# Designs tried in a protein design run: peptides against a protein of PDB entry 5EFW. Part 2

Target 1, 141 residues: chain A of PDB entry 5EFW
Amino acid sequence: TTLERIEKNFVITDPRLPDNPIIFASDSFLQLTEYSREEILGRNARFLQGPETDRATVRKIRDAIDNQTEVTVQLINYTKSGKKFWNLFHLQPMRDQKGDVQYFIGVQLDGTEHVRDAAEREGVMLIKKTAENIDEAAKEL

## One batch from the design tools (peptide; made by RFdiffusion4, then SolubleMPNN)

Design b1_p8_2_s2 (from b1_p8_2, 4 letters changed)
Fold by OpenDDE base, seed 4:
Structure b1_p8_2_s2 (fold): chain B 141 residues (1-141), chain A 8 residues (1-8)
Amino acid sequence: as target 1 above (141 residues)
Amino acid sequence: VFDLSPAL
């Protein structure tokens, strides 16, 4: 599908299901996080958090979901092996024709290092654009 | 990645 052709790190979640589980994960996301697709599908994405993940940043994500808004943050995540990485993360709702939220799109920057200044701005632009591409492609779901 | 335990 067009969605599967998007070679970026992303997931799609379903807030209509209990605990807003991941219903789609890109191959790149699986590679980044070191999980198999079977290990991820049906789970809430919180499993990527760990001891050094900033709780205030996580709360920003939670608030965005609750308010059905987009958010862009940078936070520490952990791979399956326990390796820390910086995740420049963008989340936005995917809405149907009536304007109701159907899914959330989560996009992660390709680079896993902490980015700042111009590099961060560039990364933000990239992941936001990616999210829009996913939104368009995911209409096939 | 993110805590997605929202109440809808």
Scores: peptide ipSAE 0.063, ipTM 0.758, DockQ to the pose 0.070; fails the geometry check
Fold by OpenDDE base, seed 3:
Formats: sequence, structure tokens, C-alpha cells
Structure b1_p8_2_s2 (fold): chain B 141 residues (1-141), chain A 8 residues (1-8)
Amino acid sequence: as target 1 above (141 residues)
Amino acid sequence: VFDLSPAL
């Protein structure tokens, strides 16, 4: 599918199901996080959090989900093997033709390094653009 | 990449 050909780190979740589980994960996302597709699908993405993940940042993500808004943050995540990485990540709702929220799209910047200043601004623009591309491709879901 | 639960 068009969605499957997007070579970026992303997931799609379904807020209409209990606990807003991941229903799609890109190949790049699986490689980054060291999980198989079978380990990811049907689960809430919280399993990527760990001891050094900032709880206030997590609350910003939760608030965006509850309010059906977009958010962009940077936080510590952990791979399956327990390795820390910085995740510059953008989340936004995907709406149907009636304007109702159908899914959430989560996009991670290429790479795992903490970014600052101009590099962060550039990364934000990139992941937001990617989210729009995913939104268009995901309409066939 | 993101936690959707208040717990963790």
C-alpha cells in the first residue's frame, strides 16, 4: 500500500479501541525500537517509556490525545534491549470525511539524537510534513 | 514512542 511505502519512523493508533492501541507500525519504527510487528500491534505505545522518561512530557501527549489535538515534544524512550534514545516526536489526529477523529498518527524524527535550536526546528518541520503525508496515505485504512 | 496512559 501507499502507507507501507513511507520510509519513516511512525505508528498509527486507534482511539476507538480500548487503550488506543497501535494498529500500524512502519518497518523503520520496528528497526529503531528493536521490536517485532507482532510484539507491537494491539498494544498502547507506553511500553517505550522508562525510568528517565519525563512524566510532564508524557502528560502533554496524554492531554493531546484526550483533547484530540496535535503536539510536538522530545522525550527519552527505550528500545527492547533497554537502550535509551531521544525521540523528537509529533502526534496529530487523523479525521474522516465527516471531521471525526479516526486515528492518531505518531511520527519520530530520523535518528535517535537529542536535537536543539535550529536543528530541532528543522526536525519539527520534517516530522510534521511526514505526518501530513501519512494522513493522506492512511485514508485507505 | 508515546505513552497514552497516565500510568507510565
Scores: peptide ipSAE 0.065, ipTM 0.771, DockQ to the pose 0.061; fails the geometry check
Fold by OpenDDE base, seed 5:
Structure b1_p8_2_s2 (fold): chain B 141 residues (1-141), chain A 8 residues (1-8)
Amino acid sequence: as target 1 above (141 residues)
Amino acid sequence: VFDLSPAL
């Protein structure tokens, strides 16, 4: 599908289901996180958090979901094997024709370090653009 | 709650 052809790290979640589970994960996301597709589908993405994940940053994500808004943050996540990585993360709602939220799109920049300045700005632009591409691709399905 | 990551 067009969605499957997007070669970026991303997931789609369904807030209409209990605990907003992942319903789609890109191949790149699986490679990044070291999980299989069957291990991820149907789960809330919080399993990527760990000891050094900043709780205040997680709260920003939660607030965005609750308020049905977009957010961009950087936070520490963990692979299946327990390796830490810095996640420049963008989340935004996908809305139907009535304006109701159907899904959330989560995009992750592929990186192991905290990014700053020009690199951060570039990363933010990239993940936001990717989210828009996903939104369009999903509507076409 | 939500979470995601980039890594190698």
Scores: peptide ipSAE 0.048, ipTM 0.740, DockQ to the pose 0.046; fails the geometry check
Fold by OpenDDE base, seed 1:
Structure b1_p8_2_s2 (fold): chain B 141 residues (1-141), chain A 8 residues (1-8)
Amino acid sequence: as target 1 above (141 residues)
Amino acid sequence: VFDLSPAL
């Protein structure tokens, strides 16, 4: 499918299902996080959090979901093996023809380092552009 | 919640 051809780190979640589980994950996302597809589908993405994940940043994500808005943050996430990485993360709702939220799209920067200034701005532009491409492709879901 | 943080 068109969605499957997007070679970026991303997931799609379904807020209409209990606990807003991941319903799609790109191959690169699986590689980044060291999880298999079977291990993460049907689960809430919170399993990527750990001891050094900033709770205030997580609250920003939660608020965006609750308010059905987009958000861009940078936070510590953990791979399956427990390796920390900086996740420059963009979240946005995908709406149906009626304007109701159908899914959430989450995009992660490829790098594992904390980015700042110009590098961060560039990363944000990239992940937002990616999210728009996913939104268009996800209409096939 | 789309929680990609380790703790939550």
Scores: peptide ipSAE 0.065, ipTM 0.768, DockQ to the pose 0.058; fails the geometry check

Design b1_p8_2_s3 (from b1_p8_2, 4 letters changed)
Fold by OpenDDE base, seed 3:
Structure b1_p8_2_s3 (fold): chain B 141 residues (1-141), chain A 8 residues (1-8)
Amino acid sequence: as target 1 above (141 residues)
Amino acid sequence: VFDRSAAL
């Protein structure tokens, strides 16, 4: 599918199912996080959180899901092997033609380092643009 | 209840 050809770090989740599980993950996302597809499909993405993950930032993500809004944040995540990385990511709802939320799209910056100032602004623009591309491609789901 | 937060 067109969705499967997008060479960026992203997941798609289903808020209509209990605990908003991951229903799709890109190959790049699997490489970044060191998980297999089988290990993460059907699970909530919170397994990437760990001891140094800012709980206030996590609450912003939760609030965006509950309110069906978009959010852009940067937080500490952990790979399967326990390595820390900074994750600049954007989350937005995907709506059907009726305007109802079907899925959430989560896009992570290609890099794993903390970014600031102009570099952060550039990264935000990139991941938002990627989310729009995924939204269009995911209409085939 | 279920924690719907996601570290993406």
Scores: peptide ipSAE 0.130, ipTM 0.768, DockQ to the pose 0.055; fails the geometry check
Fold by OpenDDE base, seed 4:
Structure b1_p8_2_s3 (fold): chain B 141 residues (1-141), chain A 8 residues (1-8)
Amino acid sequence: as target 1 above (141 residues)
Amino acid sequence: VFDRSAAL
């Protein structure tokens, strides 16, 4: 599908199901996180959190989901092997023709390093653009 | 209850 051809780190979640589980994960996301698709699908993305993940940043993500809004943050995540990485993350709702939220799109920057200043702004623009591409591709299915 | 927070 067009969605499957997007070579970026992303997931799609379903907030209409209990615990807002991941229903789609890109190959790049699986490579980044060191999980298989089977290990990821049906789970809430919180499994990427760990001891050094900032709880206030996690709350911003929760609030965006609850309020059905977009958010962009950087937070510490952990791979399956326990390796820490900085995740520049963008989340936005995917709406149907009536304007109702059907899914959330989560996009992660490729570099996975803590980025600042101009590099952060560039990364934010990239992941937001990617999210829009995913939104369009998913609507075509 | 369930946590809606995603760490992605």
Scores: peptide ipSAE 0.130, ipTM 0.763, DockQ to the pose 0.054; fails the geometry check
Fold by OpenDDE base, seed 5:
Structure b1_p8_2_s3 (fold): chain B 141 residues (1-141), chain A 8 residues (1-8)
Amino acid sequence: as target 1 above (141 residues)
Amino acid sequence: VFDRSAAL
């Protein structure tokens, strides 16, 4: 599908289901996180959090979901093997024709380091653009 | 109450 052709790290979640589970994960996301598709689908994305994940940053993500808004943050996540990585993360709602939230799109930067300044701005632009591409691709399905 | 926070 067009969605499957997007060569970026991303997931789609369904807030209409209990606990907003992941319903789609890109191949790149699976590679980044070291999980299989079977291990991820149907789960809330919080399994990537760990001891050094900033709880205030997690709350920003939660608030964005609850308020049905977008958010961009950097946080520490963990792979299946327990490897830490810095995740420049963008989340935004995907709305139907009535304006109701249908899904959330989560996009992760490819890098594993904390990014700052110009690199952060560039990364933010990239992941936001990717989210828009996913939104359009998902509407075609 | 569900925690809808993502860890991505």
Scores: peptide ipSAE 0.129, ipTM 0.770, DockQ to the pose 0.056; fails the geometry check
Fold by OpenDDE base, seed 2:
Structure b1_p8_2_s3 (fold): chain B 141 residues (1-141), chain A 8 residues (1-8)
Amino acid sequence: as target 1 above (141 residues)
Amino acid sequence: VFDRSAAL
């Protein structure tokens, strides 16, 4: 599908299901996080959090989901093997024709380093554009 | 408690 051809790190979650589980994960996301698709589908993405993940940043993500808004943050995540990485993360709702939230799209930057200033701005623009591409591709399904 | 938070 068009969605499957997007070669970026992303997930789609379903807030209408218990605990807002991941319902789609890109191949790149699986490679980055070192999980299989079977290990991820049906789970809340919080399994990527660990000891150094900033609780305040996680709360910002939670608030955005609860308020059905977009958010962009940087946070520490962990691979299955326990490797720590910085994640520049963008989340936005995907809405139906009525304007109701159907899914959330989560996109992460290809890099694993904390980014600042111009590099951060560039990364934010890229992941936001990617999220829009995912939104359009998902509508075609 | 329903925690809707996502990482990554």
Scores: peptide ipSAE 0.127, ipTM 0.768, DockQ to the pose 0.055; fails the geometry check

Design b1_p8_2_s4 (from b1_p8_2, 4 letters changed)
Fold by OpenDDE base, seed 4:
Structure b1_p8_2_s4 (fold): chain B 141 residues (1-141), chain A 8 residues (1-8)
Amino acid sequence: as target 1 above (141 residues)
Amino acid sequence: VLDRSPAL
């Protein structure tokens, strides 16, 4: 599908299901996180959190979901092997023709180091653009 | 209350 051709780190979640589970994960995301697709689908993405994940940042994500808004944050996540990485993350709702939220799109920057200043701004622009591309492609879901 | 937030 067009969605599957997007060579970026992303997931799609379904907030209409209990616990807002991941319903789609890109191959790149699986590679980044070291999980198989089978290990991820149907789960809430919180399994990527760990001891050094900032809880206030996680709350920002939660608030965005609850309020059906977009958010961009940077937080520590953990791979399956327990390796820490910085996740520059953008989340936005995917809405239907009526304006109702159907899904959330989560995009992660390719480079998982802590980025600042111009590099962060560039990364944010990239992941936001990617999210828009996913939104268009995911209309076939 | 279940936390619906992703880590992503």
Scores: peptide ipSAE 0.135, ipTM 0.767, DockQ to the pose 0.054; fails the geometry check
Fold by OpenDDE base, seed 1:
Structure b1_p8_2_s4 (fold): chain B 141 residues (1-141), chain A 8 residues (1-8)
Amino acid sequence: as target 1 above (141 residues)
Amino acid sequence: VLDRSPAL
């Protein structure tokens, strides 16, 4: 499908299911996180959090979901092997024809360091553009 | 309480 051809790190979650589980994950996301598709589908993405993940940043994500808004943050995430990475993360709702939230789109830009200034702005533009492409592709399903 | 935060 068009969605499957998007070669970026992303997931789609279903807020209408218990605990807003991941229902789709890109191949690159699986490679980044070192999980198989079977290991993550049906789970809430919080399993990527760990000891150094900023809880205040996590709350911003939760608030965005609850308020059905978009958010962009950077946070520490962990691979299956326990490797830390800085995740420049963008989340936005995907709405149906009635305007109701159907899914959330999460896009990840991984890095070995916290990005700032011009590099951060560039990353934000990239992940937001990616999210829009995913939104469009998902509507074609 | 469900923490719906994906924290990706």
Scores: peptide ipSAE 0.136, ipTM 0.773, DockQ to the pose 0.055; fails the geometry check
Fold by OpenDDE base, seed 5:
Structure b1_p8_2_s4 (fold): chain B 141 residues (1-141), chain A 8 residues (1-8)
Amino acid sequence: as target 1 above (141 residues)
Amino acid sequence: VLDRSPAL
């Protein structure tokens, strides 16, 4: 599908289902996180969090979901094997023609370090653009 | 650079 052709780290979640589970994960996301597709689908993405994940940052994500808004943050996530990585993360709602939220799009920029300044700005632009591409691709399905 | 989705 067009969605499957997007060579970026992303997931799509369904807030209409209990606990907003992942319903789609890109191949790159699976590679990054070291999980299989079957291990990911149907789960809330919180399993990527761990001891060094900033709780205040997680709350920003939660608030964005609750308020049906977009958010961009950086946080520590963990692979299946327990490796830490900095996740420059963008989340935004996907809305139907009536304006109702159908899904959330989550895009991840993988990094071993916290990105700052120009690198952060570039990363933010990239993940936001990716989210828009996903939104368009999903509407075509 | 590691792209990883946080908890949703």
Scores: peptide ipSAE 0.116, ipTM 0.762, DockQ to the pose 0.055; fails the geometry check
Fold by OpenDDE base, seed 2:
Structure b1_p8_2_s4 (fold): chain B 141 residues (1-141), chain A 8 residues (1-8)
Amino acid sequence: as target 1 above (141 residues)
Amino acid sequence: VLDRSPAL
């Protein structure tokens, strides 16, 4: 499908199901996080958090979901093997023709360090554009 | 209360 051809790190979640589970994950996301598709489908994405994940940043993500808005943050995530990475993360709602939220799109840009200034701006532009491409591709399904 | 926040 067009969605499956997007070679970026992303997930789609369903906020209408209990605990807003992942319903789709890209191959690159699985490679990044070191999980199988079976291990993550039907689960909330919080399993990527760990000891050094900033709780205030996680609350910003939670608030965006509750308010059905977009958010962009940077936070520490962990692979299945316990490797830390900085995640420049963008979340946005996917809406139907009525404007109702059907899904959330989460896009990840991985890094070895917290990015600042021009590098951060570039990353934000990239992941936002990616999210829009995912939104359009998902509508074609 | 359900924590609906994703990790990443």
Scores: peptide ipSAE 0.140, ipTM 0.775, DockQ to the pose 0.054; fails the geometry check

Design b1_p8_3_s1 (from b1_p8_3, 6 letters changed)
Fold by OpenDDE base, seed 1:
Structure b1_p8_3_s1 (fold): chain B 141 residues (1-141), chain A 8 residues (1-8)
Amino acid sequence: as target 1 above (141 residues)
Amino acid sequence: VLATSEFE
């Protein structure tokens, strides 16, 4: 599918299912997080959080989901082996023809450092553009 | 190498 050809770190979740589980994960996302597809599909993405993940930032994500809006944040996430990384994360709803939310698209920028200023702006532009591409491709779902 | 997203 067109979706499968997008070589970026992303997931798609289904808020219409219990606990908004991941229903699609890109190969790059699996490589980044060190999880298999089987380990990820059907789970809420909160398993990426850990001790140093800022709870206030997580609440911003939760609020965006609840309000069906987009959000861009940067937070500490953890790989399966426990490695920390800074996740520049963009989330946005994917809506159907009627305007109802079908899925959420989550895009992650790979980074070992907290990005600031120009680097952050560039990253945000990239992940937002990626999200739009995913939105278009995911219409096949 | 590292890039991930989490949902709550």
Scores: peptide ipSAE 0.045, ipTM 0.706, DockQ to the pose 0.054; fails the geometry check
Fold by OpenDDE base, seed 3:
Structure b1_p8_3_s1 (fold): chain B 141 residues (1-141), chain A 8 residues (1-8)
Amino acid sequence: as target 1 above (141 residues)
Amino acid sequence: VLATSEFE
């Protein structure tokens, strides 16, 4: 599908199912996080969090989901092997023609370090653009 | 370069 051809780090979740599980993960996302597709599908994405993940930042993500709004944050995530990385993360709802939320799109920018200033602004623009591309492609779901 | 997401 068109969705499967997007070479970026992203997941799609289904808020209409219990605990908003991941229903799609890109190949790049699997490579980044060191998980297999079978290990990820059907689970809430919170398994990427760890000891140094800022809980206030996580709450911002949760609030955005509850309020059905978009949010952009940076937070520490962990790979399957326990490796820490900084994740510039953008989340937004995918709505149908009636305006009802169908899915959430989560996009992750590659990065081992916290990005700031111009680099952060550039990264935000990139992941937001990616999210829009995913939104269009996800119409095939 | 690593990038992972967190949902709740």
Scores: peptide ipSAE 0.048, ipTM 0.709, DockQ to the pose 0.051; fails the geometry check
Fold by OpenDDE base, seed 5:
Structure b1_p8_3_s1 (fold): chain B 141 residues (1-141), chain A 8 residues (1-8)
Amino acid sequence: as target 1 above (141 residues)
Amino acid sequence: VLATSEFE
């Protein structure tokens, strides 16, 4: 499908289900996080957080979900094996024709380093563009 | 709704 052809790190979650579980994960996301698809589908994405994940940043994500808005942050995430990585993360709602939130789209930058300045701006543009591509692809399904 | 990707 068009969605499956997007070669970026991303997930789609369903806020209409209890605890907003992941309902789709890209192959790249699985590779990045070291999880299988079976291990991820049906779970809330909080399992990527760990000891050094900034709680204030997580709250920004939560607030965006609650307010049904988009957000872009950088935070420490952990792979299945416990490896830390900096995640430049963008989240945005996908709305149906009525304007109601149907899904959330989460996009993660490919890199594992904390990016700043021009590199950060470029990364933000990339993940936002990716989110829009996912939104379009999901509507076609 | 508390989280999607990288939430807790």
Scores: peptide ipSAE 0.047, ipTM 0.737, DockQ to the pose 0.060; fails the geometry check
Fold by OpenDDE base, seed 2:
Structure b1_p8_3_s1 (fold): chain B 141 residues (1-141), chain A 8 residues (1-8)
Amino acid sequence: as target 1 above (141 residues)
Amino acid sequence: VLATSEFE
């Protein structure tokens, strides 16, 4: 499918199911996080959080979901093996023709460090563009 | 190391 051809780190979640589980994960996301598809599908994405994940930043993500809005943040995430990485993360709702939220799209930018200034702006533009591409591709499914 | 997103 067109969705499967997008070679970026992303997931799609279903907020209409209990605990907003992941219903799709890209191959690159699985490689990044070191989880299998079977380990991820049906779970909330919070399993990527750990001791150094900023709780205030997580609350921003939760608020965006509750309010059905988009958000862009940077936070510490962990792979299955416990490796830390900085995640420049963008979340946005996917809406149907009536304007109702059906899914959320989460896009992750690869990074070993917190990005600032021009690098951050460039990363934000990239992940937002990616999210739009995913939104369009998902409509074809 | 590559970055990933989370929901809570």
Scores: peptide ipSAE 0.045, ipTM 0.708, DockQ to the pose 0.050; fails the geometry check

Design b1_p8_3_s2 (from b1_p8_3, 5 letters changed)
Fold by OpenDDE base, seed 1:
Structure b1_p8_3_s2 (fold): chain B 141 residues (1-141), chain A 8 residues (1-8)
Amino acid sequence: as target 1 above (141 residues)
Amino acid sequence: VLETKKFE
């Protein structure tokens, strides 16, 4: 499977560059967020945050990056036009042969509502599986 | 068009 064939919402970021910028975004992600590729490549993904984005949840993401661990959260994000959506978000590091973090993979489940219970569990399984597929496909980056 | 990621 090639990276470009993965028809899911995801980005890849490069923590080795200043401010951990997005270096790849799927077409679906662009459609979801209403941004062009040019508008987001090279930027930190924090531009999706807005007034109702929970700061504690954002801190969990930040901590995961700092600690080079995975995390799964739900948070409010905003499209370019300002539309709010609930983002079931999974982040995990992509490591090289030495075990060092090369990239982070971020996968988003698109939803208008906060998902709970069985729906949340199903969504989490889906985005985690997607992240693993991305990890395998992106090893050639 | 739904749900997206954040980084920091």
Scores: peptide ipSAE 0.030, ipTM 0.660, DockQ to the pose 0.052; fails the geometry check
Fold by OpenDDE base, seed 2:
Structure b1_p8_3_s2 (fold): chain B 141 residues (1-141), chain A 8 residues (1-8)
Amino acid sequence: as target 1 above (141 residues)
Amino acid sequence: VLETKKFE
């Protein structure tokens, strides 16, 4: 499918199901996080959090989901093996033809360091563009 | 390692 051909780190979640579980994960996302598809489908993405994940930043993500808005943040996440990485993360709702929220799209930039200034702005533009491509592709399913 | 999504 067109969705499966997007070579970026992303997941799609379903807020209409209990605990907003992941319903799709890209191959790149699985490689990044070191999880298998079976390990993450049907689960909330909070398994990426760990000791140094900033709780205030996590709350920003939760608030965006609750309010059905988009958000862009950087936070510490952990791979299955426990490796820390800085995640420049963008989340936005996917709406149906009626305007109702159907899914959430989450996109992650490749990186191991906290990015700032021009590099951050460039990364934000990239992940937002990716999210729009995913939105378009997912509607074809 | 590349960056990933988060929920909550």
Scores: peptide ipSAE 0.031, ipTM 0.669, DockQ to the pose 0.051; fails the geometry check
Fold by OpenDDE base, seed 3:
Structure b1_p8_3_s2 (fold): chain B 141 residues (1-141), chain A 8 residues (1-8)
Amino acid sequence: as target 1 above (141 residues)
Amino acid sequence: VLETKKFE
């Protein structure tokens, strides 16, 4: 599909199902996080959090989901092997023709380091653009 | 509940 051809780190979740589980994960995302597709599908993405993940940042993500809005943050996540990495993360709702939320799109920057200033602004623009591409591709399914 | 997409 067009969706599976997008070579970026992203997932799609379904807020209409209990606990907003991941229903799609890109190959790049699996490689980054060191999980298989079978280990990820059907689970809430919170398994990527760990001891150094900022709880206030997590609450911002939760609030965006509850309010059906978009958000962009940076937070510490962990791979399956326990490796820490910085995640520049953008989340936005995918809506149907009536305007109702069907899914959420989550996009991560390709890098695993904390970014600041101009590099952060550039990264934000990139992941937001990627989210729009995913939104378009998913509608063609 | 209903945390994130990717790393949440």
Scores: peptide ipSAE 0.035, ipTM 0.679, DockQ to the pose 0.061; fails the geometry check
Fold by OpenDDE base, seed 5:
Structure b1_p8_3_s2 (fold): chain B 141 residues (1-141), chain A 8 residues (1-8)
Amino acid sequence: as target 1 above (141 residues)
Amino acid sequence: VLETKKFE
């Protein structure tokens, strides 16, 4: 599918199911996080959080989901093996023709360090554009 | 480069 051809780190979640589980994960996302698809599907993405993940940042994500809005943040996440990485993360709702939220799209920029200034702005533009591409591809399904 | 999405 067009969705499967998007070579970026992303997941799609279903907020209409209990605990907003991941229903789709890109191959790149699996590679980044070191999980298999079977380990991820059906789970809430919070398993990527760990000791150094900023709780206030997590709350921003939660608030965006609750309010059905988009958000862009940077936070520490962990791979399956416990390796820390900085995740420049963008989340946005995918709405149907009636305006109701069907899914959330989460896009991750692959980075080992916290990005700032111009690099951050560039990364944000990239992940937002990616999210739009995913939205379009998913609606075609 | 490590990327992660959190859905909490």
Scores: peptide ipSAE 0.032, ipTM 0.663, DockQ to the pose 0.052; fails the geometry check

